# Peptides against a protein of PDB entry 2AUS, part 247

Target 1, 323 residues: chain A of PDB entry 2AUS
Amino acid sequence: ADIKREVIVKDDKAETNPKWGFPPDKRPIELHIQYGVINLDKPPGPTSHEVVAWIKRILNLEKAGHGGTLDPKVSGVLPVALERATRVVQALLPAGKEYVALMHLHGDVPEDKIRAVMKEFEGEIIQRPPLRSAVKRRLRTRKVYYIEILEIDGRDVLFRVGVEAGTYIRSLIHHIGLALGVGAHMAELRRTRSGPFKEDETLVTLHDLVDYYHFWKEDGIEEYIRKAIQPMEKAVEHLPKIWIKDSAVAAVAHGANLTVPGIVKLNAGIKKGDLVAIMTLKDELVALGKAMMSTQEMIERSKGIAVDVEKVFMPRDWYPKLW

## One batch from the design tools (peptide; made by RFdiffusion4, then SolubleMPNN)

Design b2_p28_4_s4 (from b2_p28_4, 14 letters changed)
Fold by OpenDDE base, seed 2:
Structure b2_p28_4_s4 (fold): chain B 323 residues (1-323), chain A 28 residues (1-28)
Amino acid sequence: as target 1 above (323 residues)
Amino acid sequence: SHMKELEEKIRELQKELEAFKARLAARL
């Protein structure tokens, strides 16, 4: 998520009409909720599905979805996309995740050996999904981006780990324990990051949501619930972006593919097949789609399909039809 | 009400969450 992507400007004269759309910072509270994502601190105990069901009850919502399952016993960062934003979770499912884990060793191991062996688990690892996973239990590779040992206290090893989506920390700890020769188990696990969502001032509890919804509905105070809900655009911050002309927005919002003439600016390093976010010049999410061209092709070409639009988020009426 | 029962459960889970966070913070 921290990769600053260069922005290449294709049309430096492109302006946007301030009367069109609803920028993330200018949405009325009801609309903000309809296009919202909660950075939830999931408590240990409940399933991610139970927590989503509770949020729907607390906030009186018809739809919500989570940005990647946490096990019942696992706490921490669970992005919950609301209402019209519900499907933005598809951008978060493949996103990298960070955890803090407590590993308990089943025997005594010298600290130097612990550090050496854990460092060998950085990079590509072979995992089998746990039996409880709905995923077919095939061996697969997963990337461990980093392992940072925070503390070693005898047989207890506290560490931070950045991983590819669908890496099982319980399985990682089991394999580390086998490599150490003594065995190990996962004592504690917290998710500290899910793509652009992390432990920061935007992290809220279920209790916060109860109180903040009450303050809005009974006291007329919208400030707390507004701060507790992030705009759906937060859920795509980690994706490469393409910014489009006002004249192209309504067509894309109707499900038309993005053509090269509609592009104003774009991130560097887009490859054919990448998931990209199509944005307005006001940083509003129009749609998610598959890049049909590289960044370079989108710059050099005068015509053609740049993005195959897979999922529209923006309402069809926020921008005028200019075709 | 089903909401009151949910709020009670949320308060219990919040205590468990804070206790867990405190245990992690004491080790960091």
Scores: peptide ipSAE 0.210, ipTM 0.802, DockQ to the pose 0.817
Fold by OpenDDE base, seed 1:
Structure b2_p28_4_s4 (fold): chain B 323 residues (1-323), chain A 28 residues (1-28)
Amino acid sequence: as target 1 above (323 residues)
Amino acid sequence: SHMKELEEKIRELQKELEAFKARLAARL
């Protein structure tokens, strides 16, 4: 679910200087790429790491990273963060995922029983990471947010599933098959969502990236490559946000912790320990950090560390030093 | 040469992706 977060204004008189910073919509193409994230339609076949390596070659980049591994045979939404934005993937790793899966049953089951049993897998499930996962192989709970059956054709069940990060759909299908009493396997899988990245007009292929890079470098046409790359701020849309004064931006960009006086507005429902995005009043990502206070504490307190700054993205010179 | 080989591989993978998407869409 797109969590609509309420915005609480703490300072309604706070203004921003239009000459400072580089809003996501106003970045020169080179700067846009340096702070970009591609919503890639990963083809089946290659690993997520191979695809990232190819994007680096296509776009002549030094650095890139992906927002969560897809298996070689799995297609669909793979966020690829570029250059200076590469570390924004840390915001995407814990984000929910959606898939469309084809499950093949190993026996005949009445449709009503399929529907009833699959509905029981909504909620908390117990999983063990597969051997191929870099994750410690401990039993763990995972949330299945929803299961939507799209089609039942005899032994083939097509369904949409929303899951907590690091839920294994292959394991889910195996357990559904056991619960049905006939067994099942995953025939096909596509990822349709990774946090704020979904199947929409921003979804691009490796072929699109080749063509769009050529149009820019050979023909001087920036439009296509600009549209193919999302601003890094897209990769934090699902996080709770704190918007800060222009006078606080340079300090945070230097790696200083955010203090309560720097806050202009913030999302409701921030808890101590949450990953939060620190934003300018122009919706530029300054940094990611750990909330040291709740939203309520950030409103009520006059002083103290609001956010422990873990990762700065904004350059130190975009805003003036005002201290 | 290395870019042309990559572009050829990307064109192959694009056809595989389109074929996969078509199989899913035929069931939707």
Scores: peptide ipSAE 0.195, ipTM 0.789, DockQ to the pose 0.931
Fold by OpenDDE base, seed 4:
Structure b2_p28_4_s4 (fold): chain B 323 residues (1-323), chain A 28 residues (1-28)
Amino acid sequence: as target 1 above (323 residues)
Amino acid sequence: SHMKELEEKIRELQKELEAFKARLAARL
């Protein structure tokens, strides 16, 4: 997620009207919640759906969705998108994940052999989804970006692992155990990262949400609940971005495709078919869409559809119609 | 050890979950 993407400026004279829109840092608390994402520390025990239902109950919300299922026994980073931001989870589902896992070996293996074999699992692996997965049960490749062994205590191996979305750590541990010749199982698992969401000061518990909602509703103190909820724009930080003119915002907010003349600046390395975030010059998320051009084509061309707009987030009235 | 820290965090989260369930049951 921390790939600093170069920003290419197409129009260095483009200004933005400070009276239009609601920048992520300037939303009234009710609007902030309507466009919010919680970096939840999911406790072990409940399903991700139960936890989302509890958040809706705690915060008196109609809608919420999670940025990628954690198994009931798995704790840690669960992004929960709220209300009008609920659909932003589509940006988080394909995002890389990090876990800390405890693997228990079914036999004694020399530490040097454990280290050597686990290093061979960095890169592309073949996995089959578990039976309980909502994903069609087909063999597929997944990337393991890194494995960091944290501790080895006899048959217990604690490790950090960075993986492509929908890599099953339980299946990885099973295959490591087979490669070691003794077998293994997943004893414990915690998710430490989901795209831009990690274990940091933004990580909150269900208890924090209960208490912070009470401080707001009973005591009028909004500070805690405001800090506990991230702006929806956080959920797209890992995506390539395209920033558009104020004159293009209302059209895109109405569901019009982004055309090349509307682009002010964009990230380098956009490919045709990439999921991209369309942003205002105030870093407000307008929409998610599919790139119809590369970055280079968007620079060189004077016209054409740059982005096929799939999901609009911005209300139609935040920016005036200038067409 | 990193294992002890993980186990402590899991135990903390488990206590939190049980306390949350108890508070939810007391409000129902």
Scores: peptide ipSAE 0.088, ipTM 0.684, DockQ to the pose 0.087
Fold by OpenDDE base, seed 3:
Structure b2_p28_4_s4 (fold): chain B 323 residues (1-323), chain A 28 residues (1-28)
Amino acid sequence: as target 1 above (323 residues)
Amino acid sequence: SHMKELEEKIRELQKELEAFKARLAARL
């Protein structure tokens, strides 16, 4: 999420009509909720599915989905996409994750050896998924992006870890313990990041959601519930983006593939097969799709299918049909 | 009501979350 992608402009004269669409900051509260994502601080105890069911009850919603399962005992960042935004979670499932973990060692190990061995687990690791995973128990590689040791207190090691999606921290800790020769287990785990969602001012609890919904429904104060819900566009900040002409928006909103003439600007480094976000010039999410061209091909070509549109989010009526 | 029971459970889980955060903050 923190990598600023270069933006290449194809059409520097392209303007947008301020009367069309609903920019993320200008949505009425009901529409903001319909296209919302909560940066939830999941408590320990409940499953991610139970917490999503509770949010639907609290906010009187028909649909919601989460941006990647946290185990019952795991707390922290759980993105919950609401109503019409529910399927934006597909952008978050493959996103990198960060955790703070407490590892307990089953024997005494010198601190220098702990630090040296944990550093060797940065990079590619081989994992076997746990029995409770719906994923087939095949050996697979996963990336550990970084390990930062925060504290070592005798046999307790507190560390921050950045990982590829679907890395099992419990399995990582088990393998670290084997490499140390004493064994280890995961005592505590918190997720501190899920793609663009992190521990910041947007992080809210289930209690906050209860109170903020009451303030809106009983007292008429929408400010708190508005701040507690992020626009769905937040859930795609980590994806490469393609910005399109106002004249192309309605076609894409109807499920048409994006063609090269519709592109105003795009991120550098898009490859064929990448998941991309199709945006308006007002930074509204129109659709997610699969890139059928590289960035370079989208610049050089005058025609052809740039993006195979997989999922539309924008309503069909936000922009006029100009054909 | 099933909502009041949920709100009570949420308040309990909030205390557990705060206690966990306090344990982390005392180590950081």
Scores: peptide ipSAE 0.183, ipTM 0.783, DockQ to the pose 0.781

Design b2_p28_5_s1 (from b2_p28_5, 17 letters changed)
Fold by OpenDDE base, seed 4:
Structure b2_p28_5_s1 (fold): chain B 323 residues (1-323), chain A 28 residues (1-28)
Amino acid sequence: as target 1 above (323 residues)
Amino acid sequence: MSLIEELRARNAELQARLARALARLAAE
């Protein structure tokens, strides 16, 4: 869900110098790529790692990383963060996911029973991570936000499912099959959403990237490759944001923690321990960090560390040192 | 075309596009 977060303004007189920084929409193409994220339509077959390696080859990149593994057979939305943006994937790993799944039942079940039982799997489920997961194989609760049955064709059940990060749809389908009494397996799986990345006009294939890179390098046409790459700020749209004064930007870009006086505006509902995006007044991502205060504490207090800065993205020279 | 058939067709087309992309990258 696009959580519309309320914005609380602390300093309504704060202005930003238009000459400082590089807003997401005003980056030269090379800089746009350096701070880019591709909304890739991952094909079924390759690993997420192989696909990232191909993107690096296609676009002549040194570094890239993906916003959460898709199994080889799984298609669809794979955010791939590029170069200096590579570590923005840390914002996407905990983000909610949506899938369209095809479940094949191992026996005949009345449609009404399928619908009733699948509705019972909305909410909290207990899962064990698969053997191949880097995650500790402890039983854990995961949220299923919604299940929407799209089509039932005999033993084939197509459904949309919204889930908490690290919910295993294969395990969900196995448990649904057990609850139906006939057993089931996952026949097809497509990821349709990963946080702010969804199936929309920004979704591109590896083939599109080959063509668009060629058009840029050989024909001098940057438009296609520019549209195929989203600014890294897209990868943090789902996070609570804190917007800071121009005078605070360079300090945070040097790795200083954000203090309360630097805050111009912030989202409501920040809790201590939340991952937050520190933004300029031009909506440039400065850093990711851990909230050390709630929104309310950041409003009421005149001083103190608001955010423990974990990862800086902005170059140190985009804003002047004003200290 | 059913939604199930559309999903299968979309996955097949993505595989075909991947094969074309890899063939181009091998010819360069």
Scores: peptide ipSAE 0.422, ipTM 0.895, DockQ to the pose 0.888
Fold by OpenDDE base, seed 5:
Structure b2_p28_5_s1 (fold): chain B 323 residues (1-323), chain A 28 residues (1-28)
Amino acid sequence: as target 1 above (323 residues)
Amino acid sequence: MSLIEELRARNAELQARLARALARLAAE
C-alpha cells in the first residue's frame, strides 16, 4: 500500500527560486535521459543483466542499473535507472514487491482446502534462500502482505502476492504444496510491482525502446522516448521525504550532511536509521541519506545533523552556493 | 481467455517482441 505519509510543515514562508534547478517535468530530453528510470517489461528468457546491456545499446548509454534482479524465466516490472540516476536503484531494493504466480499442484485438492491453506501463508514465513542466490543461506523470516487467488483451474492456481523484498515465490509455492500434502511447483511468475513501479501506462518493452529511440534520432520526435523514461524522482516516491531550503541545496549537493535549520517540511513517521529522500521545494531529488533523528526530533530541535547524506544525485551547479 | 491463458499469452508476446528487437539491433 502506498502509505500516505502526512506532511509536516516547519517553515510555511519558505519560497523557491523558479530559475534554480530542473524540476522533473521541465528537463530537456538529454537531461531527462541522464536522470531517468525506465519501467521495463522484462521478457522471460534473458537475465536482468542482459536486458540492462540491451537498454544501454539501444539508448547509447554508458551506464545503467536495475532495481532488483528478476530470474531469467520471470517476466514483468524491472526498473532500470539510467546514467546519473543509476544509483537510485538502491531505494528500490528494500521496497515491497507484487507478483502474479501460477502454481501447479502435483495432485487433486478441493478448492476450499486450497483457499484455506493459502490464506494461512499471509503474514510471516520462514524461508531458506536458494543455493544460487547471492544471499547467505540462513533461515530468515519474510512477510507475505497478502495473497489473492485470481483463478483455480483444476491443479493450476493463479494468485497475486504482495511480499517483503527478497521473498522467494518459488519457495513459497513449494511450502504451500507441502501444506496441501500433494506438492507443487512454480509454472509461471510475473512481477507486477516493484515499489512505486507497477503495471501501468509507463510500462515499456525493449521493442518499444528501439522504436522510440529511432523516432527521436531519425524523425526528431522526442515525445515517445520522453514518455518511456520516468524521472529518477519516481524511484523514491515510496520513501519518506524531507524538503529543504534553496540555501541548503548546494551544500547537500556537495556532500554535506543535512542539518535541522535546512528543513522546510518533512513526512511524518521518520525513524532514526530510515532511508530518506532529500528533496528541493520543486520536488527534485538532491540526495539519499540515513535519518539521524526521528520526525519528532527534527521538529523539536533547532540544530544538529538530521540526515547523514550517503548518495548525491543533484549536480553541484543547479543551485547557488549560499555559504 | 482465462487469466492463466492471458498470462501465458502475454509472456509469449514479450518473447516475440524481444526477438523482433534483437533482429533490428543486429541489422544496425
Scores: peptide ipSAE 0.413, ipTM 0.890, DockQ to the pose 0.887
Fold by OpenDDE base, seed 2:
Formats: sequence, C-alpha cells, structure tokens
Structure b2_p28_5_s1 (fold): chain B 323 residues (1-323), chain A 28 residues (1-28)
Amino acid sequence: as target 1 above (323 residues)
Amino acid sequence: MSLIEELRARNAELQARLARALARLAAE
C-alpha cells in the first residue's frame, strides 16, 4: 500500500533559497544522470550484474548498482542506480516486492482447492534460502502481503504476489505444491514492483537506453534519456522523510548528524531505528540515516541528534556552509 | 490471448530486444 505518510510541520516560517541546490526536476542532463535511477525492465537470460554492466557500457558510466537481484530467468522491474546515486539501492533492498508468477502443478487439483490453499499462504511463511543466496541457509520468516490468482488453466496457475524483501517465490511455489499434495514448480516469474518502482511509463529496456543515449549524443536530443532516468529521490519515496533547513543542509552533506533544530517538517510514525531520508525543502535527497528519535521526540525536543547520518548523496557545495 | 500467454510473449519480446541491443553494442 502506498501509505501516504502524514507530514508534520515544525517550522512553518522556514523558507528555502531558490538559488541553492538542484531540485530533481531542474538538474542538467549530465547531473540528472549522475543522480539517476533507471526503472529497468530486465530481460530473462542475463544476470542482474550483467545487465548493470551493460547499462554502464551503454551510458558510459563508472558506477552503477541494482535495487535487489533478479535471477537470470526472472524478468521485470530492476531499479538500477547510477553513479553518485549508486548507494541509494540500500533504500530499495528492504522494500516490498510484487511478482507475477506462473506455477505449474505436477498433478490435477480442483480449482477451489487451489484457491483455498493459496489463500492460506497469505501472512507469515517459513522459508529456507536457496543455495545460491549470500544469505545463511537458516530457516527464516517472511511476510506474504497478498496473493491474487489471475488465471487458472488446468495445472498452470498465474498469480500476483506481494512479499517482504528476500521472499523466494520459487520456495513459496514449492511449498504451495506440497500443500496441494501434488508438488509444483515455478515456470515463469516477473517482478512487477520493487518499492516505489513499478510497471508504469518509467519502465525502460536496455534497447530503449541504447537508442535514447544515441539520440542524445549524436542528435543532441536530451528528452528521451531524461525521461528514461528517474531522479534518485524516486528511490526513497517509500521511506519516512525529514525535511531540513537550508542552514542544516551543508552540515549533513559533510556527514554531520542531523540535530533537532535543523528539522522543518517530518513524516509521522518515525520510530527509533528506522531508515529515514533527509530532504531539503526542495525535495532533494541529502542523506540516508538511522532515526535516533521518534517523530514525537523530534517535535517535542529542542536539541539532540535526530538522525545518525549513514550515507550522504548531496555534494558538499550545493548549499553554502552556514556554520 | 490468455494472461499466461501474454506473460510468455512479453518475456520472449524482452529477449528479442536484448539480442538487438547486444548486436548494436557489438557493432560499436
């Protein structure tokens, strides 16, 4: 659910200088790429790492990273963070995922039984990570947020599934097949969502990127490549946000922790230990950090460390040092 | 076309587009 987080204003008189920073919608094309995230439609066949390597080659980039591995045979939404935005993938790793999966049953099962059993897999499930996972092969609980059966054709069951990060759909299908008594395997899998990235008009292919980069470099047409790349701020839309004063931006951009006096507005429901995005009043991502206070504590307190800054994204020179 | 067929067709088209993209990158 795109839970609209309430915004609490702490300082209603706080203004921002329009000359400072580079709002997501006002970045020159080169800067937009440097702080970009591609909503890539990963083809089946290549690894997520091979696809990232190709994007780096196509766009002449030094660095890029992906927002959570898709297996070679899996297609669909792969967020690829570029250059200076590469580290923003950390915000996407814990984000919920949606898939469309084709399960093939190894025997005949009445449709009513398929529907009933699959509904029982909504909620908490116990999974064992696959051998190829960097995760220790310990049993772990994962959340299945929803299962929606889209189509049943004999032994083929197409379904949409929303899951907690690091839920293995192949393992889910295996367990569903066991519960049905006939066994099952994953025939097809497509990721349709990764946090704020979904199947929409922002979804692009490697082929699109080749063409759009060519149009920019050879024809001087920036429009296509600009539209193909999302601002890095897109990759933090699902996080709770804290908006800070212009006077606090440069300090945070230098790696200083955010203190309570720097806060202008913030989302409701921040808990101590939450990953939060520190934003300017122009909705620019300054940094990611760990909340050291709740929303309520950040409102009520006049001083103290609000956020332990873990990863800075904003350059040190976008805002003046006012301390 | 069934939704199952649509998924398979979409995956096949993505593979075809990948092959075209790789062919262009090899010609550079």
Scores: peptide ipSAE 0.417, ipTM 0.893, DockQ to the pose 0.896
Fold by OpenDDE base, seed 3:
Structure b2_p28_5_s1 (fold): chain B 323 residues (1-323), chain A 28 residues (1-28)
Amino acid sequence: as target 1 above (323 residues)
Amino acid sequence: MSLIEELRARNAELQARLARALARLAAE
């Protein structure tokens, strides 16, 4: 769920210097790429690693990483973080996923029974990861947030499914087929959402990236490649945020933990141990870290470590050292 | 076109676009 998190303001008088940093919408094209994430429409066939390698070749990049593996045969939303943003993909690993799946039944089942049985798979399901998964084959519970049947054509059932991260749709379809008594397999699968990345105007193909890169390099047209790359801040939209004073930014950018006095505003509902995004007042991502306090503790306390900073993204020189 | 056919067509288009992209990258 896009949980609109309440924003609690601790310092309503905190201002930001417009000369410091590079807001996501105002980065020069080279800097935008260095801190970019592509909402890639992964084609069926290649591995997620092959696709990342091609993006690196197309865009002449040293580093890139993907926001959660899609199997070779699976198409759709694959966030690919670029260069200095590469590590932001870890924010996407725990994020919910949505898929459109085509299930083929191995026997005839009345439509009403298909609908009824598939509705029973909303909620908690027990899964065993497939043999080819990098995940240890432990029985585990996963949440199916919703199942929406889109089309039924005889033995072919097209459905949308929202799931907890690391839910195996192939295993879900197998269990649905068993519950229907006829068996089933996954014929097609497309990922339509990975956290904040979805099927929208930001979704681009490898072919689009080839064209847009050439338009920039050969014709001097930046518009297409700029639109094809999202700022890294997009990859943390689903996380709880803490906004910090300009005076705290450089310390955090040097890897210092965030202390309570540096907090200007924060989202409600942060728990100790949560992954949080540390932001400037210009909505620039400074770092990811682990919350060492709840939202309430960060409000009530005057001092202490609020966030254990794990990953710095912002360069050390964007904000001055004020310590 | 059914939604099932649309999904298959979209996947086929993505494969065709990939083939074109790879052909361009091989010509550079």
Scores: peptide ipSAE 0.404, ipTM 0.888, DockQ to the pose 0.885

